# Peptides against a protein of PDB entry 3OIQ: the designs that were tried, part 15

Target 1, 212 residues: chain A of PDB entry 3OIQ
Amino acid sequence: KNRIFVSSSKDFEGYPSKAIVPVQFVALLTSIHLTETKCLLGFSNFERRGDQSQEDQYLIKLKFKDRGSERLARITISLLCQYFDIELPDLDSDSGASPTVILRDIHLERLCFSSCKALYVSKHGNYTLFLEDIKPLDLVSVISTISTKSTNSSKHSSSELISECDLNNSLVDIFNNLIEMNRDEKNRFKFVKLIHYDIELKKFVQDQQKVL

## One batch from the design tools (peptide; aimed at target 1 S122 Y127)

Design b1_p13_5 (made by RFdiffusion4)
Pose (drawn by RFdiffusion4):
Structure b1_p13_5 (pose): chain A 183 residues (1-47, 54-90, 99-149, 165-212), chain P 13 residues (1-13)
Amino acid sequence: KNRIFVSSSKDFEGYPSKAIVPVQFVALLTSIHLTETKCLLGFSNFEQEDQYLIKLKFKDRGSERLARITISLLCQYFDIELPDPTVILRDIHLERLCFSSCKALYVSKHGNYTLFLEDIKPLDLVSVISTISTKCDLNNSLVDIFNNLIEMNRDEKNRFKFVKLIHYDIELKKFVQDQQKVL
Amino acid sequence: SREELEEQIEELE
């Protein structure tokens, strides 16, 4: 194929006014909006706000069920508590870091566009830390995301704090410290 | 922004 890797939502400015373009990006899951009619997943690389809004489209019940199971499994994989109806989660990153490699289809018309979900591969935080410490586009993105997350933690006004993560590991405390030295 | 993206999805539909 010819899937195009996007490093930022701004890249979508150079894309056709009407085309179907397979894309791929890396980001943190930040929000979920699940209704009976549609589902939107928000991701951000904090270059610090929501940036990617991925849509799971479904019309009939059969496809709705699949969408529900998909959200259920994604949340379970990240240890996100889910009440299972309109379901809304925001600023997930303030409580949990959820790195994800996502493949999507860019579909545009009249200059407007929507990113539809093709695949989502959650990335283990432990592997993310290891991948950064031992040591391309994926890695560049993981590094940039973690750097922004570091600057957000330094900023006193920003609500993001590592110590406030429900999963604040000793190893996470360690990687963040030894990561600031590089700065 | 998020709201802009939501509007763009709605207009596309």

Design b1_p13_5_s1 (made by RFdiffusion4, then SolubleMPNN; from b1_p13_5, 6 letters changed)
Fold by OpenDDE base, seed 4:
Structure b1_p13_5_s1 (fold): chain B 212 residues (1-212), chain A 13 residues (1-13)
Amino acid sequence: as target 1 above (212 residues)
Amino acid sequence: SVEEQLKKFEELE
């Protein structure tokens, strides 16, 4: 089945009440919830949805039912956090207690752009997104991709190619939403509070603000 | 079937 690119988590409201649909999206990592019984990743594009929290618009489950899946989930979390320079407690602690990790509001300190592949699984109108694959995106690469608008559609004829346009549009939308949040005095998000806020990001944001 | 797949994924939750 062809993988569907999803630009908004609202798209799932129109999805079949009983289906399995492979999907892909790009969003910011907003939360990590690792306990003894479950592993969840929250993502958001910060699309305005009334007065609701803009966090966790994409709640992604990792399989966590056997030692193999638990290990894979912990490795996935460890690798993501290592990539984004997120401090975690030691997940391999010999203490026999599985470490609990509950992180929220990750986007307030770090822009963790991620390309996610997931399975939309619905039953009786409720759905769950199961993680199939995750690719962390480098912020410099994201900025460069948006700035160059590289229409170099190398037609690699693989049936799983995201439209480069869909990816770029989603990245632009995320930045536009972050710019709006940054302008809102009531919003906790501020670019200058990001740990990795540098001259390049500053300049990029300033240039994007002129287009909005 | 979608139902067999749904059962397998419910077993993954």
Scores: peptide ipSAE 0.027, ipTM 0.669, DockQ to the pose 0.068
OpenDDE base, seeds 1, 2, 3, 5: peptide ipSAE 0.026, 0.024, 0.025, 0.025; ipTM 0.697, 0.682, 0.689, 0.658; seeds 1, 2, 5 fail the geometry check

Design b1_p13_5_s2 (made by RFdiffusion4, then SolubleMPNN; from b1_p13_5, 5 letters changed)
Fold by OpenDDE base, seed 2:
Structure b1_p13_5_s2 (fold): chain B 212 residues (1-212), chain A 13 residues (1-13)
Amino acid sequence: as target 1 above (212 residues)
Amino acid sequence: SVEELLKKEEELE
């Protein structure tokens, strides 16, 4: 089955009430929820959805049913946090209590762009997204990709037909949404409050603001 | 809320 690129979490409202659909999206990591019994990652593209919180538009479940899946979930979180320079409590603590990690509003401090592959699994009209794969995206690479309108069609093999256009469009949409949030005085998101706010990001935001 | 989403997920398991 071909993997479907998802540009909005609203797309799932049109999905079958009983299906398994491989999907892919790009979004910002907004939350991490790791407990003894569950592991969830929240993502958002910050699409405007009325007065609802714009965080966690994509709630992704990691399998957490056995020691193998738990270990994989913990490793996944550790690697993501290492990549994004997110401080975690030591997940390897020999104290038999599995460390609890609850991070929210990650996007307020760090732009953690991630390309996610997931399984949409629906039952009785409700659905769960199960993580299959995650690729963290470097912010500099994201900025460069948007700025250059990179027609670098790296002819990656025809089988993963997520058009470079779909990815780029989603990245642009995310930044546009962040710019709108930054302009809104009521919104907590501000680019200048990002820990990694640098001259490059500043310039990029200023240039994008002129187009909006 | 995240809690409402979590509750919906528990109903799916």
Scores: peptide ipSAE 0.023, ipTM 0.631, DockQ to the pose 0.679
OpenDDE base, seeds 1, 3, 4, 5: peptide ipSAE 0.020, 0.021, 0.020, 0.020; ipTM 0.636, 0.634, 0.635, 0.632

Design b1_p13_5_s3 (made by RFdiffusion4, then SolubleMPNN; from b1_p13_5, 5 letters changed)
Fold by OpenDDE base, seed 1:
Structure b1_p13_5_s3 (fold): chain B 212 residues (1-212), chain A 13 residues (1-13)
Amino acid sequence: as target 1 above (212 residues)
Amino acid sequence: SVEELLEKEEKLE
């Protein structure tokens, strides 16, 4: 089955009540939840959803059923945190207790763009998204991709048909949503509060704000 | 909230 690109988590409201659908989306990492029994990653594109919190629009489950899957989940979290420079509490507690990691509102400090492949699995009208693959995206690369009108569709082979257009549109939409949040005095998100707020990001945001 | 989503997921298992 071909993988479906998802531009909004609202798309899942129209999905079958009993299905397995391979999906892909691009979003910002907003939360990490690792306990003794569960591993979840929250993502958002910050699409306006009325009065509901814009966080965790995509809740992605990592398999956490055996020692092998638990190890993979911990490695995945460690690698993501290393890539995005997210400080994890020292996992080296000499107490043989499984380390618990609960991080929220990651987007308030860091823009963690991620391309996710997941399995949509629905049963009885409810669904779960299971992580298949995650690719962290570099912010400089994201900015360059949006800024370059890529007229050159590099003919990547027909099987990896994530439309470069779908990716770019999703990245633009995320930035537009963040700009709206930044303009809202009631919203906690501010670009100037990002740890990695630099001259390049500042210039990019200023240029995008002129178009909105 | 993450908690509400966790509760929904526990009902799926």
Scores: peptide ipSAE 0.025, ipTM 0.655, DockQ to the pose 0.540
OpenDDE base, seeds 2, 3, 4, 5: peptide ipSAE 0.025, 0.025, 0.023, 0.021; ipTM 0.654, 0.655, 0.656, 0.644

Design b1_p13_5_s4 (made by RFdiffusion4, then SolubleMPNN; from b1_p13_5, 6 letters changed)
Fold by OpenDDE base, seed 3:
Structure b1_p13_5_s4 (fold): chain B 212 residues (1-212), chain A 13 residues (1-13)
Amino acid sequence: as target 1 above (212 residues)
Amino acid sequence: SVEEQLEKMEKLE
C-alpha cells in the first residue's frame, strides 16, 4: 500500500472508520509521555483549530506490550532526546522502577522538527497512530531547505520517501504558523525564548515575516 | 483534547 503524506491532522476526520493506512507527516515534537504502561509522542504543525490547543495534534503511540517493545520505546525516546538536546532522567535505572517522563510544551524551548512514518489504525470511528519510523530534522538544515527551495532531488526513487515538495510545503506552513503565534500577544510561543535562538534563526524569521 | 485522544488510543489496543 502506498504511504500517504498528511499535511493536516484534520485529514484523519475524513479517514475510514475501519482502516489500516500507512501515513507520513512532518511536525514539531510537543510532548513526551513515558510511563510504566505506555509511551506517547505528541506532535503539531500548529494549524489554527479555533480555541483548541494547538499542541499534540498528532498523538503517536509506541508499542509498549512486552519487555522488548518497552526497551525499544525507551531507546527511541533516549535517542530522540539526545538528538534534540532534551535532558531526561536515566531510563536504565537498575532499581526496577521504570522512570516516568512527562514533558509538555517542548516547542516553547526547542523547535524539534521530525519526519514521522506512522500506521493509522481505525475501528468504530476511533483511531490510533502507531509509530513506524522517526527521523529528527536539524533546524539549520530545515532553514536552508526552505531558503534555497533546493531542487536537490537526490533521486532516491523509493516510493516510500516523502516528496521533497510535500516536505518543503509543510515546513513552510509550520514556520508561518509559528510566526503568527509569535505575533499573537496571548500566545506563549516566542522565538526569542527558544534556547537555540541565534542570529541565523532571527534573520530567517525576519525575512519570512516580510513575505507574510 | 490530548486526554480524549489518549482514551481513544487505549480502547483500540
Scores: peptide ipSAE 0.025, ipTM 0.679, DockQ to the pose 0.773
OpenDDE base, seeds 1, 2, 4, 5: peptide ipSAE 0.025, 0.025, 0.024, 0.024; ipTM 0.669, 0.669, 0.664, 0.664

Design b1_p13_6 (made by RFdiffusion4)
Pose (drawn by RFdiffusion4):
Formats: C-alpha cells, structure tokens, sequence
Structure b1_p13_6 (pose): chain A 183 residues (1-47, 54-90, 99-149, 165-212), chain P 13 residues (1-13)
C-alpha cells in the first residue's frame, strides 16, 4: 500500500479537498465520546490540546455492538473503567498514559475531512519507555510526545503531573528523571 | 495486540 505517516494534525492542510488517503499516526488517547449513533476517539501528541479526532462509524445495531466491544476492549487494555448509553471520557492522560499507534482513513470533500478508524494498536508504557531508553517515525513521535509531556509536568499551572497518574510506577519515576538529564 | 474496525460509511457529515 501507500499509507502516509502523519506527525501532526497540521499535515492535513496539504491534503486533497476530496480524496481517500490512508494515514497513520502515534498519540495518546485523551477522550472518548460514545453515543448510540456514533463514536469519536480523541488523541493528542501534545505539541497541549486534543488534536486527532477519530471516528468509528456505525448505522445498524450489529455494527454498534462491534463499536461497543471495540471501546470496551480498548478501555480494558489501558485499565480504564467503563460503565456498561452516552459515554464520555475526558483528559484521560491526566490519570493514565495511553500511547497508541493508529491507522486511519482520511476522507475529505468540499475541503472538509474526517479520519475514520482502520486499526488501533495500544502500546505498553513499559515498551514505550524501553524503546526510548535503549535507543523511526514511530520512535520520533514517541520521543516528541514524551518530551512535551515532560515540559507539561514542569509547568506548574498545567494540570498534567506524573505523580498523579494512577499507574505512577517506580520505573516511570526513574525514566522521567533520567530523561530530564538529556534536557 | 491490535484492534481493527470496519466503518459502515465514509461520507462526510
């Protein structure tokens, strides 16, 4: 194929006014909006706000069920508590870090566009830390994301704090420290 | 582990 890797949502400015373009990006899961009619997943690389809004489209009940199972499994994989109806989660990153490699379809018309979900591969935080410490587009994105997360933690006014993560590991405390030295 | 999804429609709303 010819899937185009995007490093930022701003890349979508050079894309066609009407086209179907397979894309791929890496970001943190930040929000979920699940209704009976549609589902939107928000992701961000904190270059610090929501940036990617990925849509799971379904019309009938059969496809709705699949969408619900998909959200259920994604949340379970990240240890996100889910009440299972309109379901809303925000600023997930303030409580949990959820790196994800996502493949999407860019569909545009009249200059407007929507990113439709093709695949989402959650990335284990332990592997993310290891991948950064031992050591392309994926890795560049993982590094940039973690750097921005580091600067957000330094900023006193920003609500993001590693110590406030429900999964604040000793190894996470360690990687963050040894990561600031590089700065 | 990866999750694949199929959309019913790709029309812009």
Amino acid sequence: KNRIFVSSSKDFEGYPSKAIVPVQFVALLTSIHLTETKCLLGFSNFEQEDQYLIKLKFKDRGSERLARITISLLCQYFDIELPDPTVILRDIHLERLCFSSCKALYVSKHGNYTLFLEDIKPLDLVSVISTISTKCDLNNSLVDIFNNLIEMNRDEKNRFKFVKLIHYDIELKKFVQDQQKVL
Amino acid sequence: FSISYTNDDLEIE

Design b1_p13_6_s1 (made by RFdiffusion4, then SolubleMPNN; from b1_p13_6, 4 letters changed)
Fold by OpenDDE base, seed 5:
Structure b1_p13_6_s1 (fold): chain B 212 residues (1-212), chain A 13 residues (1-13)
Amino acid sequence: as target 1 above (212 residues)
Amino acid sequence: FSISYKNTSLDIE
């Protein structure tokens, strides 16, 4: 079955009430919820949804049913946090208690772009997204990709024909949404408050703001 | 890096 690229989490409202559908999206990491019993990752494209919170538009479950899956989930969180320079509380606390991590509003401090593959699994109209693959994206690489509009469709014949166009369009949409949030005085998001706010990101945002 | 999960048994809760 071909994997479906999802540009909006609203697309799931049209999905079958009983299905298993492989999906892919790109979004910003907004939350991490690791407890003794579950592991959840929240992602958002910050698409406007009326007065609803723009956080956690994509709630992704990591398999957390046995010691092996729990270990894999913990390693996944550790690697993501290491990649994005997210400080985790010391997981090595000598107290044999499973470390609990609850992070929210990650996007207020760091832009953590991630390409996610997931299984949409629905039953009785409710759905769950199960993580299949996660790839963190480097912000410099994201900025360069959007800026160059590289018409070089290098004919890499890989059957993962998720159009480079769909990925790029979603990345542009995310930045446009962030620019709108940054302009809104009521919105907590501000580019200048990002820990990694540099000259490159500043220039990119200024150039994108001229087009909007 | 990328991390891949093989979901062999999806118990749909």
Scores: peptide ipSAE 0.303, ipTM 0.871, DockQ to the pose 0.661
OpenDDE base, seeds 1, 2, 3, 4: peptide ipSAE 0.299, 0.299, 0.298, 0.298; ipTM 0.868, 0.868, 0.866, 0.865

Design b1_p13_6_s2 (made by RFdiffusion4, then SolubleMPNN; from b1_p13_6, 4 letters changed)
Fold by OpenDDE base, seed 3:
Structure b1_p13_6_s2 (fold): chain B 212 residues (1-212), chain A 13 residues (1-13)
Amino acid sequence: as target 1 above (212 residues)
Amino acid sequence: FSLSYTNTSLDIE
């Protein structure tokens, strides 16, 4: 089955009530929920949905059923947090209590762009997204990709079924949504409050604001 | 980061 690129989490409202569909999307990491029994990742593209929270628009479940899947989930969380400079407690503590990690509002401090592959699994009108693969994206690379409008197909392996256009459009949409949130006085998101707010990001945001 | 201990009841089993 071909993987479907998803630009909006609203697309799932039109999906079959009983299906397994491989999907892919790009979004910001907004939350991490690791307990003794569950591992969830929240993502958002911050599309406007009326008065609903724009956080956790994509809730992704990691398999967490046995010691092997639990270990894989913990390693996945550790590697993501290391990549994004997110401080976590030691998840490998031999103390028989698995550490609980609940992080929210990650996007208020760090822009953690991620390309996610997931399985959409639905039954009786409810659905769950199961993580298959995750690729963290570097912010400098994201800014460069949007700025260059580069149709330069770098010969990266033809195995990623994502249209380079779909990725770029989603990244632009996310930044446009963040700019709108930054302009809203009621919104908690502000670019100047990001830990990694630098001259490059400032200039990029200022240039994008002139186009909107 | 906001550490929220709220049990998100997103038990979609």
Scores: peptide ipSAE 0.018, ipTM 0.643, DockQ to the pose 0.071
OpenDDE base, seeds 1, 2, 4, 5: peptide ipSAE 0.010, 0.016, 0.017, 0.010; ipTM 0.593, 0.614, 0.626, 0.589; seed 4 fails the geometry check

Design b1_p13_6_s3 (made by RFdiffusion4, then SolubleMPNN; from b1_p13_6, 5 letters changed)
Fold by OpenDDE base, seed 1:
Formats: sequence, structure tokens, C-alpha cells
Structure b1_p13_6_s3 (fold): chain B 212 residues (1-212), chain A 13 residues (1-13)
Amino acid sequence: as target 1 above (212 residues)
Amino acid sequence: FSLSYKNTSLDIE
């Protein structure tokens, strides 16, 4: 079954009320919700949705139904947080209590770009996105990918069904949305408040701001 | 900040 690249979470409004569709998207990690009964990851492209929150546009469920799936979810969260340098409370507490992690507004401190593979599963008009795979993206690599005009369309490696164009367009759209948020005095997002705000990111943002 | 989980109510058991 072909995996569908999703550029907007609004695309799911047009999806069948009863289906299983493999999807892929690129977004920023915005929230982590790990409790005794569930594990959820929130992602956003910060697409304008009127008066609705721009957070958690993609809510991804990890399987959390048995000791094996719970362990896999905890390992996934630990590895993701380690990659993005997100401080977690010690998950290895000997107290036998399942650690609860609730992180929100991650994008206010860190740009955590992630390529996600998920299963869209719908029933009775509602849907859930189940995580299949997650690839964290390095910010330097994201900036370089956007900055390098695709002059070399010649490497058809037939294995990644994602158009390099779809990925690049989504990354550009995210940055454009963040630039708009940064210009809005009412918006809490500011590039200068990011922990990893460096000369490279500063220059990239300044160059993108001239095109908008 | 109410996470309105409105759309993810499919507990597929």
C-alpha cells in the first residue's frame, strides 16, 4: 500500500470515515503526554486555523496496552528526548510507579523537526493516528536542505516514496509559519528565545524574512 | 491549556 505524504492535518477531514491509511508527515514536536494508560506525541506545522490553537495539529498515539508496548513507548520517548536534548524526569524510579511525563509548548524552547510515519485509522467519522516510525531531523540538516536549491533532481533512489519536494515544501511552510508567529507581538514564540538559537539559525531566519 | 483531544477518541481495542 502506498504511503501518503500529508502536508496539512486538514487533509484528514476529507479522509474516509472507516479506513486504515498509511501516512507520512513532517512537523515540529510540540507535546509529550506519557501517563499510566496512554502515550501521545503532539506535532504541528503551525498552519493558521482561525482561532484554534496551532499546537498538537497531529496527535500521534503510541501503543500502550501491555508491558511490551509500554516499554517500547518509554524507550521511544527517552530516545527522542535524548536526541533533542529535552530534559525528562528520571524514568527509572525504583518506586514501581509508572512515571508521568507531560511536556507542552516544546517549540517555544526547541525546534524538534520530526519525520513521522503513522497509520490513520478511522471509525464512525473519528480518527486516530498510530505511530509506525519516527525520524528526528537535525536542525542544521533542515536548514541546509532548504537552502540548497534542488538543482540535482537526478538521484531517484526508488526506496523513499517521499518526494524530496514534498519534504522541502513542508519544511519551508513550517519556517514561514514560525516567522509569522515571531512577527506577532501577541505570539509567545520567538526565535531568540530558543535554547539552540545560534548564528546559523539567525542568518537563515533573516534571509527567509526577506522573501516574505 | 486544555489539550482538546476531540479527534483522537478512537480507542481501537
Scores: peptide ipSAE 0.021, ipTM 0.637, DockQ to the pose 0.074
OpenDDE base, seeds 2, 3, 4, 5: peptide ipSAE 0.015, 0.019, 0.018, 0.017; ipTM 0.611, 0.633, 0.627, 0.628

Design b1_p13_6_s4 (made by RFdiffusion4, then SolubleMPNN; from b1_p13_6 with T6K D8T D9S)
Fold by OpenDDE base, seed 1:
Structure b1_p13_6_s4 (fold): chain B 212 residues (1-212), chain A 13 residues (1-13)
Amino acid sequence: as target 1 above (212 residues)
Amino acid sequence: FSISYKNTSLEIE
């Protein structure tokens, strides 16, 4: 089955009430929810959805049914947090209690770009997105990718079913949405409040703001 | 890095 690139989480509103569809998207990590019974990752493109919260537009479930899947979920969270420099509460509680991690609004401090492969699974009109693959993206690499394609329409026919154009368009859309949020005085998101706000990101944002 | 999950039987819970 061909994997579908998803540019908007609204696309799922048109999906079948009973299906299994392999999907891929790129989004910012917004939340982590690890409890004794579940592991969820929230992602967003910050597409405007009326008055609704722009967080967790893509809610991704990690398999959490047995000791093996629980261990894999915990390792996944640890590796993502290590890559993005997200501080986890010290899991060294001497109490044999499963560590609970609840992080929200991650995008207010860090831009955690992630390429996700998931299974859309629907039953009775409800759906769940199950994680198949996650690749964190480096912000410098994201900025360079957006900046270089504005000049070279070189049709590299890489036979990967996901067009390099779809990825780039989604990355541009995310930045445009963040720029709009940054301009809104009521929005909590501000680029200058990001922990990793540097000269490169500042310049990139300033250059993108001139086109909007 | 990337982390890949082998899709076994996924039940909607």
Scores: peptide ipSAE 0.197, ipTM 0.821, DockQ to the pose 0.673
OpenDDE base, seeds 2, 3, 4, 5: peptide ipSAE 0.192, 0.178, 0.192, 0.192; ipTM 0.815, 0.807, 0.820, 0.819

Design b1_p13_7 (made by RFdiffusion4)
Pose (drawn by RFdiffusion4):
Formats: sequence, C-alpha cells, structure tokens
Structure b1_p13_7 (pose): chain A 183 residues (1-47, 54-90, 99-149, 165-212), chain P 13 residues (1-13)
Amino acid sequence: KNRIFVSSSKDFEGYPSKAIVPVQFVALLTSIHLTETKCLLGFSNFEQEDQYLIKLKFKDRGSERLARITISLLCQYFDIELPDPTVILRDIHLERLCFSSCKALYVSKHGNYTLFLEDIKPLDLVSVISTISTKCDLNNSLVDIFNNLIEMNRDEKNRFKFVKLIHYDIELKKFVQDQQKVL
Amino acid sequence: EVEEKIEKFEEEE
C-alpha cells in the first residue's frame, strides 16, 4: 500500500479537497464520545490540546455492537473504567497515559474531512519507556510526545502531573527523572 | 475547527 504517516494534524492542510488517503499516526488517547449513532475517539501528541478526532461509523445495531465491543476492549486494555447509552470521557491523560498507534482513512470532500478508524494498536507504557531508553517515525513521535508531556509537567499551571497518574510506577518515576537530564 | 469540518462533512453526506 501507500499509507502516509502524519506527525501532526496540521499536515492535513496539504491533503486533497476530495480524496481517500490512508494515514497513520501516534498519539495519546484523550477522549471518548460514544452515542447510539456514532463514536469519536480523540487523540493528542500535545505539540497541548485535543488534535486528532477519529470516528467509528455505524448505522445498524450489528455494527453498533461491534463499536461497543471495540470501545470496551480498548478501555479494558488501558485499565479505563467503563459503565456498560451516551458515554463520555475527557482528559484521560490526566489520569492515565494511553499511547496508541492508529491507522485511519482520511476522507475529504468540499475541503472538509473526517478520519475514519481502520486500526488501533495500544502501546504498553513499559514498552514505550524501553523503546525510548534503549534508543523511526514511530519513535520520533513517541519521543516528541513524551517531551511535551515533560514540559507540561514542569509547567505549574498545567493540570497534567505524572504523580497524579493512577499508574504512577516507580519505573515511571525513574524514566521521567533520567529523561529530564537529556534536557 | 476540526469539529466544524467533521460536522460539515457529515451534513454534506
């Protein structure tokens, strides 16, 4: 194929006014909006706000069920508590870091566009830390994301704090410290 | 801006 890797949502400015372009990006899961009619997943690389809004489209009940199971499994994988109806989660990153490699389909018309979900591969935080410490587009993105997350933690006004993560590991405390030295 | 584009795109469909 010819899937185009995007490093930022701003890349979508050079894309066609009407085309179907397979894309791929890496980001943190930040929000979920699940209704009976549609589902939007928000991701961000904090270059610090929501940036990627990925849509799971479904019309009938059969496809709705699949969308529900998909959200359920994604949330379970990240240890996100899910009440299972309109379901809304925001600023998930303030509580949990959820790195994800996502493949999507850019569909545009009249200059407007929507990113439809093709695949989502959650990335283990332990593997993310290891991948950064031992040591391309994926890695560059993982590094940039973690750096922005570091600067957000330094900023006193920003709500993001590592110590406030429900999963604040001793190893996470360690990687963050030894990561600031590089700065 | 992205939300507006997505809403407009849905209306067009």

Design b1_p13_7_s1 (made by RFdiffusion4, then SolubleMPNN; from b1_p13_7, 8 letters changed)
Fold by OpenDDE base, seed 3:
Structure b1_p13_7_s1 (fold): chain B 212 residues (1-212), chain A 13 residues (1-13)
Amino acid sequence: as target 1 above (212 residues)
Amino acid sequence: SILEKMEALEALE
């Protein structure tokens, strides 16, 4: 079955009330919710949605039903947090209490770009997105990709039918949305408050602001 | 709301 690239979380409003659809999107990690009973990841592209919170536009569920799936979810979170330099409490505590992790507004401190593959599963008009795969994206690589408009089809195997154009367009849209948020005095997001704010990111933002 | 999405997610399991 062909995987659908999703540019907006609003696209799901038009999806069938009873379906299973493989989807892919790129977005910023905004939240992590790990409890004893569930594991959720929040993502956003920060599309304007009126007065609604722009965080967690994509709420992705990890399977969390048995010891094996719980372990996989914990490993997934650990690897993501290691990649993005997000500090987590020790998840391997010998104390029989499963550690609870609740992180919100991650985008206020770190731009955690992620390419997500998920299953859209709907029943009676409600839907859930189940994580199938996640690839963290390096910010330097994201900036480079947007700046070069690179048509360089690197030999990634023909099975990932995602147009490099769709990915690039979504990355540009995310940055444009962040620039708009940064200009809004009421918005908490500011590039200068990012822990990893450097000269490269500053220059890139300044150059993008001239085009908008 | 995030809560409504979470509740909808729980109802699908």
Scores: peptide ipSAE 0.028, ipTM 0.675, DockQ to the pose 0.449
OpenDDE base, seeds 1, 2, 4, 5: peptide ipSAE 0.028, 0.027, 0.026, 0.027; ipTM 0.675, 0.667, 0.693, 0.675; seed 5 fails the geometry check

Design b1_p13_7_s2 (made by RFdiffusion4, then SolubleMPNN; from b1_p13_7, 9 letters changed)
Fold by OpenDDE base, seed 4:
Structure b1_p13_7_s2 (fold): chain B 212 residues (1-212), chain A 13 residues (1-13)
Amino acid sequence: as target 1 above (212 residues)
Amino acid sequence: SLLKSIEELEKLE
């Protein structure tokens, strides 16, 4: 079955009430919720949805039903946090208490771009997204990709690869939304408050602001 | 069946 690229979490409103659909999207990591009983990742493209919170537009569940799946979830969280330089408590503590991690508003400190593969699973009109795969994206690479407007359509003929166009469009949309948030005095998001705010990001944002 | 797959995935939570 072909994986569907999702540009907006609103796309799921048109999905079947009873289906399993492989999907893929790119978004910013906004939250991590790891408890003794569940593991959730929140992502957002910060698409404007009226007065609703722009956080956790994509709520992704990790399998967390047995020791093997719990271990995989913890490893996944650890690796993501290591990649994005997010401080976590030691998840491997031999202390029989599973560490609880609840992080919110990650995007206020770090732009954690991620390419996610998930299963859309619906029943009776409700749906859940189950994580299949996650790839963290380097911010420098994201900036470079947007700036170069990939003229190199590498015709990767594999039916499973998202079009480079869809990825780029989503990345541009995210940055445009962040620029709008940065301009809004009521919005807590500010580029200058990012821990990794550097000259490259500053220049990129300034250049994108001129196009908007 | 799709139902069995949903139930299996729901059990994966």
Scores: peptide ipSAE 0.027, ipTM 0.643, DockQ to the pose 0.085
OpenDDE base, seeds 1, 2, 3, 5: peptide ipSAE 0.024, 0.026, 0.027, 0.023; ipTM 0.650, 0.671, 0.671, 0.650; seeds 2, 3 fail the geometry check

Design b1_p13_7_s3 (made by RFdiffusion4, then SolubleMPNN; from b1_p13_7, 6 letters changed)
Fold by OpenDDE base, seed 4:
Structure b1_p13_7_s3 (fold): chain B 212 residues (1-212), chain A 13 residues (1-13)
Amino acid sequence: as target 1 above (212 residues)
Amino acid sequence: SILEKIENFEKLE
C-alpha cells in the first residue's frame, strides 16, 4: 500500500471508520508523555482550528505492551531528546520504577521538526496513529530546504517517495503559522524565546515575514 | 478530543 502524505490532521476526519492506512507527515514535536503504561508523542503544524489548542494535532502512540516495546519506546524518546537537546531525567535509573516523563509546550523553547511515518488504525470511527518511524530534522537543513525551493522534481517514480513539494509546502506552512503566532500578543510562542534562536533563524524569519 | 479517540481505541485492544 502506498504511504499517504498528510498535510493536515483534519484529513483523518475523512478517513474510513475501519482501516489501516500508512501515513507520513512533518510537524513540530510539542509533547512527550511517557508513563508506566503508555508512550505518546504530540506533534503540531499549528494550523488554526478555532479556539482549540493548536498543540498535539498529531498524537502518536508508541507500542507499550511488553518489555521489548517499552524499551524501544524509551530508546526512541532518549534519542529524540538527545538530538533536540531536550533535558530528560535518566530513563535507565536502576530504581525499579520506570521514570515518568511529561513534557508539554516543547515548541516554546525548541523547534523540533520531525518527519513521522505512522499507521492510521481505525475501528468504529475512532482512530490511533501508531509510530512506525521518526526522523528528526535539523533546523538549518529545514531553513535551507525552504530557502532553496528546489524545482528539481527528480521524477524518481518510486511510489513510496514523498513528493519533495509536499514536504516543502508543509514546512513553509508550519513557519507561516509560527510567524502568525509570533505576531499575536496573546500567543506564548515567540521566536526570540527559543533557546536556539540565532542570527540565521532571525534572518530567515524576517525574510519569510516579508512574503506574508 | 484526540485523546478520547485514542483512549476509546485502547479500550478496543
Scores: peptide ipSAE 0.022, ipTM 0.634, DockQ to the pose 0.875
OpenDDE base, seeds 1, 2, 3, 5: peptide ipSAE 0.021, 0.019, 0.017, 0.015; ipTM 0.622, 0.617, 0.577, 0.567

